# Peptides against a protein of PDB entry 2Q3Z, part 47

Target 1, 272 residues: chain A of PDB entry 2Q3Z
Amino acid sequence: YVLTQQGFIYQGSAKFIKNIPWNFGQFEDGILDICLILLDVNPKFLKNAGRDCSRRSSPVYVGRVVSGMVNCNDDQGVLLGRWDNNYGDGVSPMSWIGSVDILRRWKNHGCQRVKYGQCWVFAAVACTVLRCLGIPTRVVTNYNSAHDQNSNLLIEYFRNEFGEIQGDKSEMIWNFHCWVESWMTRPDLQPGYEGWQALDPTPQEKSEGTYCCGPVPVRAIKEGDLSTKYDAPFVFAEVNADVVDWIQQDDGSVHKSINRSLIVGLKISTKS
Target 2, 254 residues: chain A of PDB entry 2Q3Z as posed
Amino acid sequence: YVLTQQGFIYQGSAKFIKNIPWNFGQFQDGILDICLILLDVNPKFLKNAGRDCSRRSSPVYVGRVGSGMVNCNDDQGVLLGRWDNNYGDGVSPMSWIGSVDILRRWKNHGCQRVKYGQCWVFAAVACTVLRCLGIPTRVVTNYNSAHDSNLLIEYFRNSEMIWNFHCWVESWMTRPDLQPGYEGWQALDPTPQEKSEGTYCCGPVPVRAIKEGDLSTKYDAPFVFAEVNADVVDWIQKSINRSLIVGLKISTKS

## One batch from the design tools (peptide; made by RFdiffusion4, then SolubleMPNN)

Design b1_p12_4_s3 (from b1_p12_4, 5 letters changed)
Fold by OpenDDE base, seed 3:
Structure b1_p12_4_s3 (fold): chain B 272 residues (1-272), chain A 12 residues (1-12)
Amino acid sequence: as target 1 above (272 residues)
Amino acid sequence: GVEQLPIGEKPP
């Protein structure tokens, strides 16, 4: 998981699984240096360099920093996300074939955000960076992945009496979503949570004021322990959220209906 | 073709 430079990222949908080859390239020339620059421009370093550096021996700390810095939200991070098919002023997320070009572009343009990324691009870059820093990491794909925005473990849709969705439909389910899992001990938690930790660099929700996510023990998610830091409820919801329709009746009353046609979560872990 | 899409809005 540290030594592999080429791998595959799974995409598509639960019914039509696809994969693409990806060059993580963590050992290519200059990539480690770029990863170190990434750490040196993070907000915590800029605020207190000594404190930040003193904590870099912790993969928990570093993982959380990398999760935040792979996206350009809130900082001088690497990638700008875009999902509206308007990529003419940059590179289409679908065009990337590896992390190296992205990281080099970022560094060569003065740590200016690279346009554009989507989930697998964020995940792949994070995977490269974490591997460079000696943290065993793999890309994970979750099909029918939920984005819970209000931390209630539900995807909620508001509908009129005809079943038409009302409002902005802010909460959503992705056909697929990618993040990373990194192997680390968790001395900051109770015993038993060492092992794979989920980290999500795609900017979906803020964690402690920053668009970052994790690390959270995969075991905690599996066992439903939502009290474990970091961001257990959010990650849990990605793979386990229930879908609820709030249906307004003609008399103004609201009926709660469980949407059984939308099933959240089908996670695939990679060996590379 | 392989982009991340919300279910029910764009077909994957």
Scores: peptide ipSAE 0.025, ipTM 0.703, DockQ to the pose 0.507
Fold by OpenDDE base, seed 5:
Structure b1_p12_4_s3 (fold): chain B 272 residues (1-272), chain A 12 residues (1-12)
Amino acid sequence: as target 1 above (272 residues)
Amino acid sequence: GVEQLPIGEKPP
């Protein structure tokens, strides 16, 4: 996982799975230096360099920092996300074929955010950075991926009496979503949670005030241990949320309906 | 397209 520089990222939908080739390029010239710059511009370093550096031997700490720094939310991070198909003032997320160009652009422009990324771009860059730092990492694609915004493990749609969705679908299900899993020990947890840890660099929800997510043991998610740091409920919901329709009638009454047609979660992990 | 999009399936 650390040594592989070429790979594939899965995209599309559950019914129509696609993949694209991706050059992670963690060993290309200058990439390690860029990864170190990424660490040196993170908010924790800027606040207390000594404390930050003293913790860089921890994959848990570094993983969380990288998750936050791959997106430009709240910091001098790498990528700006955009999903509205208006990419004329930057690079379309669909145009990227590797992490190296993105990282080089970021560094060469004074750590200015690169326009633009979507989930697989965030995940791929995170994968590159983590691999570069010696952390075994793989990209994961989850089809029908839920984005729970209120931590109730539900995706809730409000509908009128005709079944039409009301509002802007703030809570939503992505056709697909990508994040990374990194292999690490978890000395900060009880024994048994070593192994693959989910990290999500796409800015979806804040964790402890920063747009970052994880690391959380994949085992904890599988077993439903939602008390496990970090962000277990959110990651759990991505792969296992229930969908609920709140149907409002003209008289103001509301009916709760479980939407069994929308099945959340179909996770694919890469072999390298 | 390959872009990440919300699922826009209509209710049955």
Scores: peptide ipSAE 0.030, ipTM 0.685, DockQ to the pose 0.378
Fold by OpenDDE base, seed 4:
Structure b1_p12_4_s3 (fold): chain B 272 residues (1-272), chain A 12 residues (1-12)
Amino acid sequence: as target 1 above (272 residues)
Amino acid sequence: GVEQLPIGEKPP
């Protein structure tokens, strides 16, 4: 989880699992230096360099910083996400084959955001960075991955009498979503939460004002301990949310229907 | 493709 430089990232759908090869390249020339630059341009460093540096021995702290810095939201982070198939002014997320080129582009262009990424790109870059920093990390793919926006552990669709989804469709389920899991102790938590920690660098929701997510113990998610730092409800929802359809009739009545055909969450952890 | 896509948005 630290030494592997080449691996696979799982994509596709729950019924049709696919994968792509990926070069993480954490030991390639200059990559460690870029990771250190990433730390040195993070908002916490810019605000208080001494405090930031004093905390870099904590994989919890560093993991959270990296999750925020891999995306360019709120900071000089690495990647700009885009999902609308308009990639002409950059690189299609589907074109990347490794983290090295992305990181080098970012650094070589004065830490300007690289266009563009989607979940697996964010996850892969985060994986590279964390591995560079000595944190055992793996990419995780979750099929039928929920994006809960209001922290109610539900994905809610509003439908008309014909079953057509209405509204802005803000809450949704991804065919797949990728994040990372990093191995670390959690001295900031009660005993027993050491081990794999979920971190999500894809800018989905803000955590304490920043587009970052985690670390949260995988154990906490499995046990439903939503009080556990960081972002347990969000990560829990990604893998466990229920789907509810609100069906509005012509007479204005609304019928609540639990969508049992759409099961959220099928997580696959990689070995490399 | 291999891109992220929302699911469940089509009528049943």
Scores: peptide ipSAE 0.262, ipTM 0.789, DockQ to the pose 0.419
Fold by OpenDDE base, seed 1:
Formats: structure tokens, C-alpha cells, sequence
Structure b1_p12_4_s3 (fold): chain B 272 residues (1-272), chain A 12 residues (1-12)
């Protein structure tokens, strides 16, 4: 989880699992230096360099910074996400074969955002950076992954009396979603939450004002301890959300129905 | 690679 430079990232769907080879390349020439640059351009460093540097011994702190800096939202981060199949002014997310080219492009262009990434690209780059910084990290894939936008642990669809979905789907379920898990102690939490921590660098929701997510103990998610920092409800929902249909009737009444055809969450942790 | 898509969406 630190030494492996080549691996696979799982994609596709729950029924049709696919994978791609990926070069994490954390030990390739110049990559560590780029990771250090990433830390040195983060908003916390720019605000107070001494304070930021003093906290870099904490994998909790560093993990959260990296989660935010892998995406270019809110800062000079690495990747710009795009999902609309219009990638002509950049590189298709599907074209990347490793983290090294992405990081080098970012650095060589004055820390300008690299176009474009999707979830596995964000996760893979985060994995590379965290490994460079000595934090054991793996990419994980969650099939039927939910994006809860209002922190109620539900994916909600609004339907008319005929069951037709109304309006734009704000909340949604990905066919698959990737993030990372990092191994660390959690001295900031009660005993027992050491181990794998989920971090999600794909810009989905803001956490404390920044597009970042985690670290949150995988154990806390498994046990349903949603009070555990950081972002336990969001990560919990990614793997455990229930789907609810709100069916509006002609008289204005609304009926709540549990959608049992959409089962959220099938998480696969990589072995390398 | 395989594109990330919302459930129910068809790849282009």
C-alpha cells in the first residue's frame, strides 16, 4: 500500500465489473517534489505557513489537505472534473493511464488545473500523493454509489402520480465511484477508530467550506457512528443510503415509497 | 477506462 507503484482500478458496474491498469508511480523521479509543492500551495499554507507545516506530521491533517487539493475546486488543486463527454479542450478522463503524467502536467503548467478527471482519476492521484507522503493508501470502488446532497442518508426522487421522475435529478447514484482509504491512527477520536480511513477527493460536497471529504474511520461507517469526523454522514450515505420516491398526487398529497429496486453500495477494496 | 455515469444513464 506504500511500495506498490502499479495496480488496477475497478470500474464498470456491479453486474459487469471491469478494471484498468494504473501507474501510481509514487517513486518516479520528481513526483515527491510535486507532492510537496501540492502541500505548499494549499490554502492553509498560504494563510499560515508555520501552522500548516507544524501539522504535516498528522496523517489526519495531511489526508484532509490532499483530499481538497487533488481537485481544483476552491484552490490551486490538480484536477478539474467533467462528466458530460465534452473533453475536446483537454484530455479525456478515460485516457489517463497513471498519476505521474497528471502530476507532471500540473506542476509544469504552473499548478494550473489539469483537464479532466472523473472519480477514479481523482482517487488515483490522491493515492499517489498520500503514498508519496508515507501514508498507506488504497483505491476503493463502490458500485451503485450514492451522492446525498442534503445529509438525510436518502436518495430522493420526486415522481408524479404515474411514477415518472419530475425535474432534474439532484441526488443520484453513480454506477461506480472511487475514493481512497488510508491507514492511520486517530488520536483526535475515541480509541478504536484507528485503521482504514475513507477520503474522497472527487468534488461532490463541501466539508467545512471546502470540497474535500474525510478522513473518516471505516469502522465508524460500518457501525453507523455518524458523529465521527470527518463527513461520516456523507460517506455513510455513499454505501448505505436508502432510495425514496416521493409520489405527488393530483390533490397535492405526497406519498413516500421505498424504492427497493435500487440498492446502494457494493464496496470493493483493492488488494494492491 | 469506463466512464462514470449516473444509474440509468447510457454511455455514448
Amino acid sequence: as target 1 above (272 residues)
Amino acid sequence: GVEQLPIGEKPP
Scores: peptide ipSAE 0.304, ipTM 0.808, DockQ to the pose 0.581

Design b1_p12_4_s4 (from b1_p12_4, 6 letters changed)
Fold by OpenDDE base, seed 2:
Structure b1_p12_4_s4 (fold): chain B 272 residues (1-272), chain A 12 residues (1-12)
Amino acid sequence: as target 1 above (272 residues)
Amino acid sequence: GVLQLPIGVKPP
């Protein structure tokens, strides 16, 4: 989880699982220096360098910083996400074969955001950075992964009587989503939450005002303890949200229907 | 492709 530089990332769908090879490259020349630059341009360092540096011995703190800095939202982060199939002014997310080229491009262009990433790219870069900083980390893929936008542990669709989606925005389920799990102790929590911690660098929801997510104990998610920091409800929903259809009738009545055909969550943890 | 895609939305 620290020494392995090459691995596989799972993609596709629950019914058609695929994988790609990925070069994490945490020990390649200059990568550690780039990871240190990433820390030195993070908002917390810019606000108070002494405080930020004093906290870099904490994998909890560093993990949270990295989850925020791998995306370029809110800061001089590494990657810009794009999902609309318009990648002509950059690199298609599907073209990347490793984290090294991404990190080098970011640094060599003055910490300008790299175009473009999707979930596995964000996760893979985060994995590289965390491993480089000595934190055991693995990429995780979750099929039928929910994006809860209103913190109610539900994916809600508003539909007319014919089943047609109403409104411009709806909560969504991804065919797959990737994030990372990092091994660390949690002295900031009650005993028993040491071990794997989920971190999500894909910009989905803000946590304390920043597009970051975690660390949250995998155990807490498994046991349904949503009170533990950080972002337990969001991560829980990714793997276990219920899907609800709100069916609106012409007479103004609304009917709540549980969508039992959509099952959220099928998590695969990598071994390397 | 291997793109991340939204699912669960019924088309009209």
Scores: peptide ipSAE 0.075, ipTM 0.722, DockQ to the pose 0.440
Fold by OpenDDE base, seed 5:
Structure b1_p12_4_s4 (fold): chain B 272 residues (1-272), chain A 12 residues (1-12)
Amino acid sequence: as target 1 above (272 residues)
Amino acid sequence: GVLQLPIGVKPP
């Protein structure tokens, strides 16, 4: 999980699982330096360099910083996400075959955001950075991955009497979503939460004002301990949200649809 | 690769 530079990332759908080869390349020339630059341009460093540096011995702290810095939201982060298939002014997310080129482009262009990424690109770059910093990390793919925007652990769709979806489908389920899991102790938590920690660098929701996510113990998610920092409810919802289809009638009444065929969550963790 | 897409939404 630290030494492996070549791997696979799972994509597709729950019914049609696919994978792509990926070069993480954490030991390629200059990559460590780029990772250090990433740390040195993070908002916490810019605000107080001494304080930031003093905390870099903590994988918890570093993991949270990296999850925020892999995306360019709120900072000079690495990647700009785009999902509308309009990639003409950059690189299609599907064109990337490794993290190295992305990181080099970012650094070589003065830490300008690289266009473009989607979830697996964010996850892969985060994996590279974390591995480079000595944190055992793996990419995780979750099929039928929920994006809960209102922290109610539900994905709610509103339909009219004809079954037509009403409003923006902002609260939605991805065919797949990727994030990372990193191995670390959690001295900031009660005993028993050491091990794999989920971190999500894709800019989905703000955590304490920044587009970052985690670390949260995988165990806490599995056991439903939503009080565990960081961002347990959000990560829990990604893998275990309930889907509710509401049917709205003309009289304003709403009732749940009987169709419950869609199940959130099918998580695959890489073995390397 | 495969693009990340909302469930039930046509590829862009």
Scores: peptide ipSAE 0.344, ipTM 0.819, DockQ to the pose 0.580
Fold by OpenDDE base, seed 1:
Structure b1_p12_4_s4 (fold): chain B 272 residues (1-272), chain A 12 residues (1-12)
Amino acid sequence: as target 1 above (272 residues)
Amino acid sequence: GVLQLPIGVKPP
């Protein structure tokens, strides 16, 4: 998880799993230096360099910083996300074959955001950075991955009495979503939450005011301990959310129906 | 395609 530089990232759908080769390249020339630059331009360092540096011995702290800095939201982060299939002013997310080119472009252009990324690109770059910093990390793919935007552990659709969807979908389920899991102890938590921690660098929801996610113990998610920092409810929903159809009647009454036709969550953890 | 898409959206 630290030594492997080449691997595969799973994509596609639950029924039609695909993969792409990816060069993480954490030991390639200059990559460690770029990772250190990433730390040195993070908002916490800019606010108080001494305090930030003193906390870099904590993989919990570093993991959270990296989660935020891999995306360019709210900071001088690495990647700009785009999902509308219009990439003419940059590089298509599908064109990337490794993290090295992305990180080098970012640095060589004065830490200007790289266009463009999607979930697996964010995850792969985060994986590279974390591995560079000595944190065992793997890319995870979750099929039928939920994006809960209102923190109720549900994906909600609103329909009229005829079953017609009303308005735009405010919440969504991805065909697949990628994030990373990093191995670390959690001295900030009760005993037993050491091990794999989920981190999600794709800018989906803000955590404490910043587009970052985690680390949260995989064990906590599995056991349903949603009080565990960081961002347990959001990560839990990615893999466990229920789909609810709200049926709105003409009289203003609302009926809830759980849709079991779509099952959220099929997580694949990579071995490389 | 390998785009990340909401379920129900056909890939381009």
Scores: peptide ipSAE 0.026, ipTM 0.709, DockQ to the pose 0.541
Fold by OpenDDE base, seed 4:
Structure b1_p12_4_s4 (fold): chain B 272 residues (1-272), chain A 12 residues (1-12)
Amino acid sequence: as target 1 above (272 residues)
Amino acid sequence: GVLQLPIGVKPP
């Protein structure tokens, strides 16, 4: 999880799983230096360099920083996400074949955000950075991945009497979503939560005011311990949310229906 | 396709 430079990232859908080869390239020339630059331009370093540096021995701290810095939201982070198929002023997320080019572009352009990324690109870059920093990390794909926007562990769709989804209020289930899992101890938690920790660098929700996510013990998610920092409810929802359809009638009445046809979460962990 | 897409919802 540190030594492998080439691997596969799973994509597609639960019924039609696909994969792409990816060059993580954590040992390629200059990549470690770029990862260190990433740390040196993070908001916490800029605010208090001494405090930030003193905490870099903690994979928990570093993981959280990297989660935030891989996206350009709130900071001088690496990637700008885009999902509207308008990539003319940058690079299509589908065009990337590895993390190295992305990181080099970012650094070479004065830490200007690279256009564009989607979940697997964010995850892959985070994986590269974390591996560079000596943190065992793997990319994870979750099919039918929920994006809970109101922290109720539900994905809610609003439908008319004909079953058609109405408005932009409908929460999202991604066909797939990628994040990373990193191996670390959790001295900041009660005993038993060492091991794989989920980190999500795709800017979906803010955590403590910043677009970052995790680390949260995979065990905590599995056991439903939503009190465990960081961001357990959000990550839990990604893999376990229930889907609710609110069916609106012409008379203004609303019918609640549990959508059992939409099963959230099918996680694949990779070895490379 | 390969793109990350919301199920049943227009991509943002």
Scores: peptide ipSAE 0.027, ipTM 0.714, DockQ to the pose 0.442

Design b1_p12_5_s1 (from b1_p12_5, 5 letters changed)
Fold by OpenDDE base, seed 3:
Structure b1_p12_5_s1 (fold): chain B 272 residues (1-272), chain A 12 residues (1-12)
Amino acid sequence: as target 1 above (272 residues)
Amino acid sequence: GDEQLPIGEKPP
């Protein structure tokens, strides 16, 4: 998980699983230096360099920083996300074949955001960075992945009497979503939560004011311990949310319906 | 690879 430079990222859908080859390239020339630059331009370093540096021995701290810095939201981070198929002023997310070119572009353009990424690109870059920093990390894919925006563990759709979605669809389910899992101890938690920790660098929700997510013990998610830092409810919802339809009736009343056709979550962990 | 796409927009 640290030494492997080439691997596969799973994509597609639950019914049609696909994968692409990916060059993580954590040992290629200059990549470690770029990862260190990433740390040195993070908001916490800029605010208090001494404090930031003193905490870099903690994979928990570093993982959280990397999660935030892989996306360009809120900071001088690496990637700008885009999902609307308008990629003409940059590189299509589907065109990337490895993390190295992305990181080099970012650094070579003065830490300017690279256009564009989607979930697997964010995850892959995070994986590269974390591996460079000596943290065992793997990319994981979750099919039918929920994005809960209000922390109620539900994906809610508002529909008219004809079943048509009303208003702006804020919450959604992705056909697939990628993030990373990193191996670390959790001295900041009660015993038993060492091991794989979920980190999500795709900018979906803010955590403590920054678009970052995790680390949260995979065990905590599996056991439903939503009190475990960081961001357990959000990550839990990604893999376990229920889908609810709020259907308007002719009389103006609203009917709650559980949508059983949409099953959230099918996580696949990679070996590389 | 394949792009990430939203699902669940169909009526129940």
Scores: peptide ipSAE 0.308, ipTM 0.821, DockQ to the pose 0.425
Fold by OpenDDE base, seed 2:
Structure b1_p12_5_s1 (fold): chain B 272 residues (1-272), chain A 12 residues (1-12)
Amino acid sequence: as target 1 above (272 residues)
Amino acid sequence: GDEQLPIGEKPP
């Protein structure tokens, strides 16, 4: 998980699983230096360099910083996300074949955001950075991945009497979503939560004011311990949310219906 | 690669 530079990232859908090859390239020339630059431009360093540097020995701290810095939201982060099929002023997320080019572009253009990324691009870059920093990390893919925006562990759709979605859809389910899991101890938590920790660098929800997510013990998610920092409810919902349809009738009444056909979550962990 | 896309916009 530290030594492997080439691997695969799973994509597609639950019914049609696909994968792409990816060059993580953590040992390529200059990549470690770029990762250090990433740390040196993070908001916490800019606020208090001494404090930030003193905390870089903690994989928990570093993981959280990297989760925030891989996306360009709120900071001088690496990637700008885009999902509307308008990629002409940058590079299509589907065109990337590795993390190295992305990181080099970011650094070479004065730490300007690279256009564009989607979930697997964010995850892959995070994986590269974390590996560079000595943290065992893997990319994971979750099919039918929920994006819960209001922390109620539900994906809610508002529908008319014909079942058609009404208004702008805020909450959603992705066909697939990628994030990373990193191996670390958790001295900041109760015993037993060492091991794989989920980190999600795709800018979906703010955590403590920053678009970042995790680290949260995979064990905590599996056991349903939603009190565990960081961001356990959000990560839990990604893999376990229930889907609810609010159906408005002609008479103005609203009916709550549990959508049992949309099953959230099918996680695949990579071996590389 | 494949695009990340929303699902579940229509009744199942």
Scores: peptide ipSAE 0.313, ipTM 0.812, DockQ to the pose 0.448
Fold by OpenDDE base, seed 4:
Structure b1_p12_5_s1 (fold): chain B 272 residues (1-272), chain A 12 residues (1-12)
Amino acid sequence: as target 1 above (272 residues)
Amino acid sequence: GDEQLPIGEKPP
């Protein structure tokens, strides 16, 4: 989880699992230096360098910083996400084969955001950075991954009388989503939450005003402890959200239907 | 493809 530089990232769908090879390359030349630059341009450092530096011994703190800095939202972060298949002014997310090129591009262009990433790209880059910083980290893929936008642990669809989805479909379920899990102690929590911590660098929701997510103990998610910082409800929903269909009839009445055919969450962790 | 997509949807 620290020493492996080559690995696989799982993609596709729950029914048709795929994988791609990925070069994490955390020990390649200059990558550690780039990771240090990433820390030195983070908003917390810019606000108070002394305070930021004093906290870099904490993998909890560093993990949270990295989750925020891997995306370019709110800061000089590494990657710009895009999902609309319009990648002509950059690199298609599907074209990347490793983290090294991404990080080098970012640094070499004055910490300008790299175009473009999607979830596995964000996760993979985060994995590289965290490994560089000595934090055991693995990429995780979750199939049928929910994106809960209103923190109610539900994915809600509005449907007409014919069952057709209405509205903007703001809440969604991804065919797959990737994030990382990092091994760390949690001295900031009650005993027992050491171990794997989920971190999500894909800019999905803001956490304390910044597009970052975690760390949250995997144990807390498994046990349903939603009070555990950071972002337990969001991560919980990714793997456990229920799907609700609101069916509007011609008379204006609305019927609530639990969609049991769509099961959220099938998480696969990597060995490398 | 291998792109991240909402279930049942394809990006334009």
Scores: peptide ipSAE 0.026, ipTM 0.691, DockQ to the pose 0.503
Fold by OpenDDE base, seed 1:
Structure b1_p12_5_s1 (fold): chain B 272 residues (1-272), chain A 12 residues (1-12)
Amino acid sequence: as target 1 above (272 residues)
Amino acid sequence: GDEQLPIGEKPP
């Protein structure tokens, strides 16, 4: 989890699992230096360098910083996400074969955002950075992964009387989604939450004003302890959300229906 | 493809 430089990232769908080879390259020349630059341009360092540096011994703190800095939202982060299949002014997310080229491009262009990434690219870069910093980390793929936008642990669809989905379908279920899990102690929590912690660098929702997610104990998610910092409800929903249809009638009445055809969550953790 | 995509849904 720290020493492996080459691995696989799982993609596709629950029924048709695929994988791609990925070069994490955490020990390649200059990569550690780039990871340190990433820390030195984070908003917390820019605000108070001494305080930020004093906290870098905490994998909880560092993990949260890295989660935010792998995406370029709100800061000088590494990657710009794009999902509309228009990648002509950059690099297609599907063309990347490793984290090293991405990190080098970012640094060599004055910490300018790299175009473009999707979930596995964000996760893979985060994995590289965290491994560089000595934090055991693995990429995780979750099939049928939910994106809950209003923290109610539901994916909600509005339907007309004929069952047709209305609106822009803002809440959604991805065919797959990738994030990382890092091994760390949690001295900031009650005993028993040490071990794997979920971190999601894909900019989906803001946490404390920044597009970042975690760390949250995998155990807390498993046990349904949604009060556990950070971002337990969001991560819980990614793997456990229920799907609800709000069926609107002509008379203005609304009927709530549980959609049992859409099952959220099938998480696969890598062994690399 | 290998792209991240939203799952399509059919009416019941």
Scores: peptide ipSAE 0.026, ipTM 0.671, DockQ to the pose 0.364

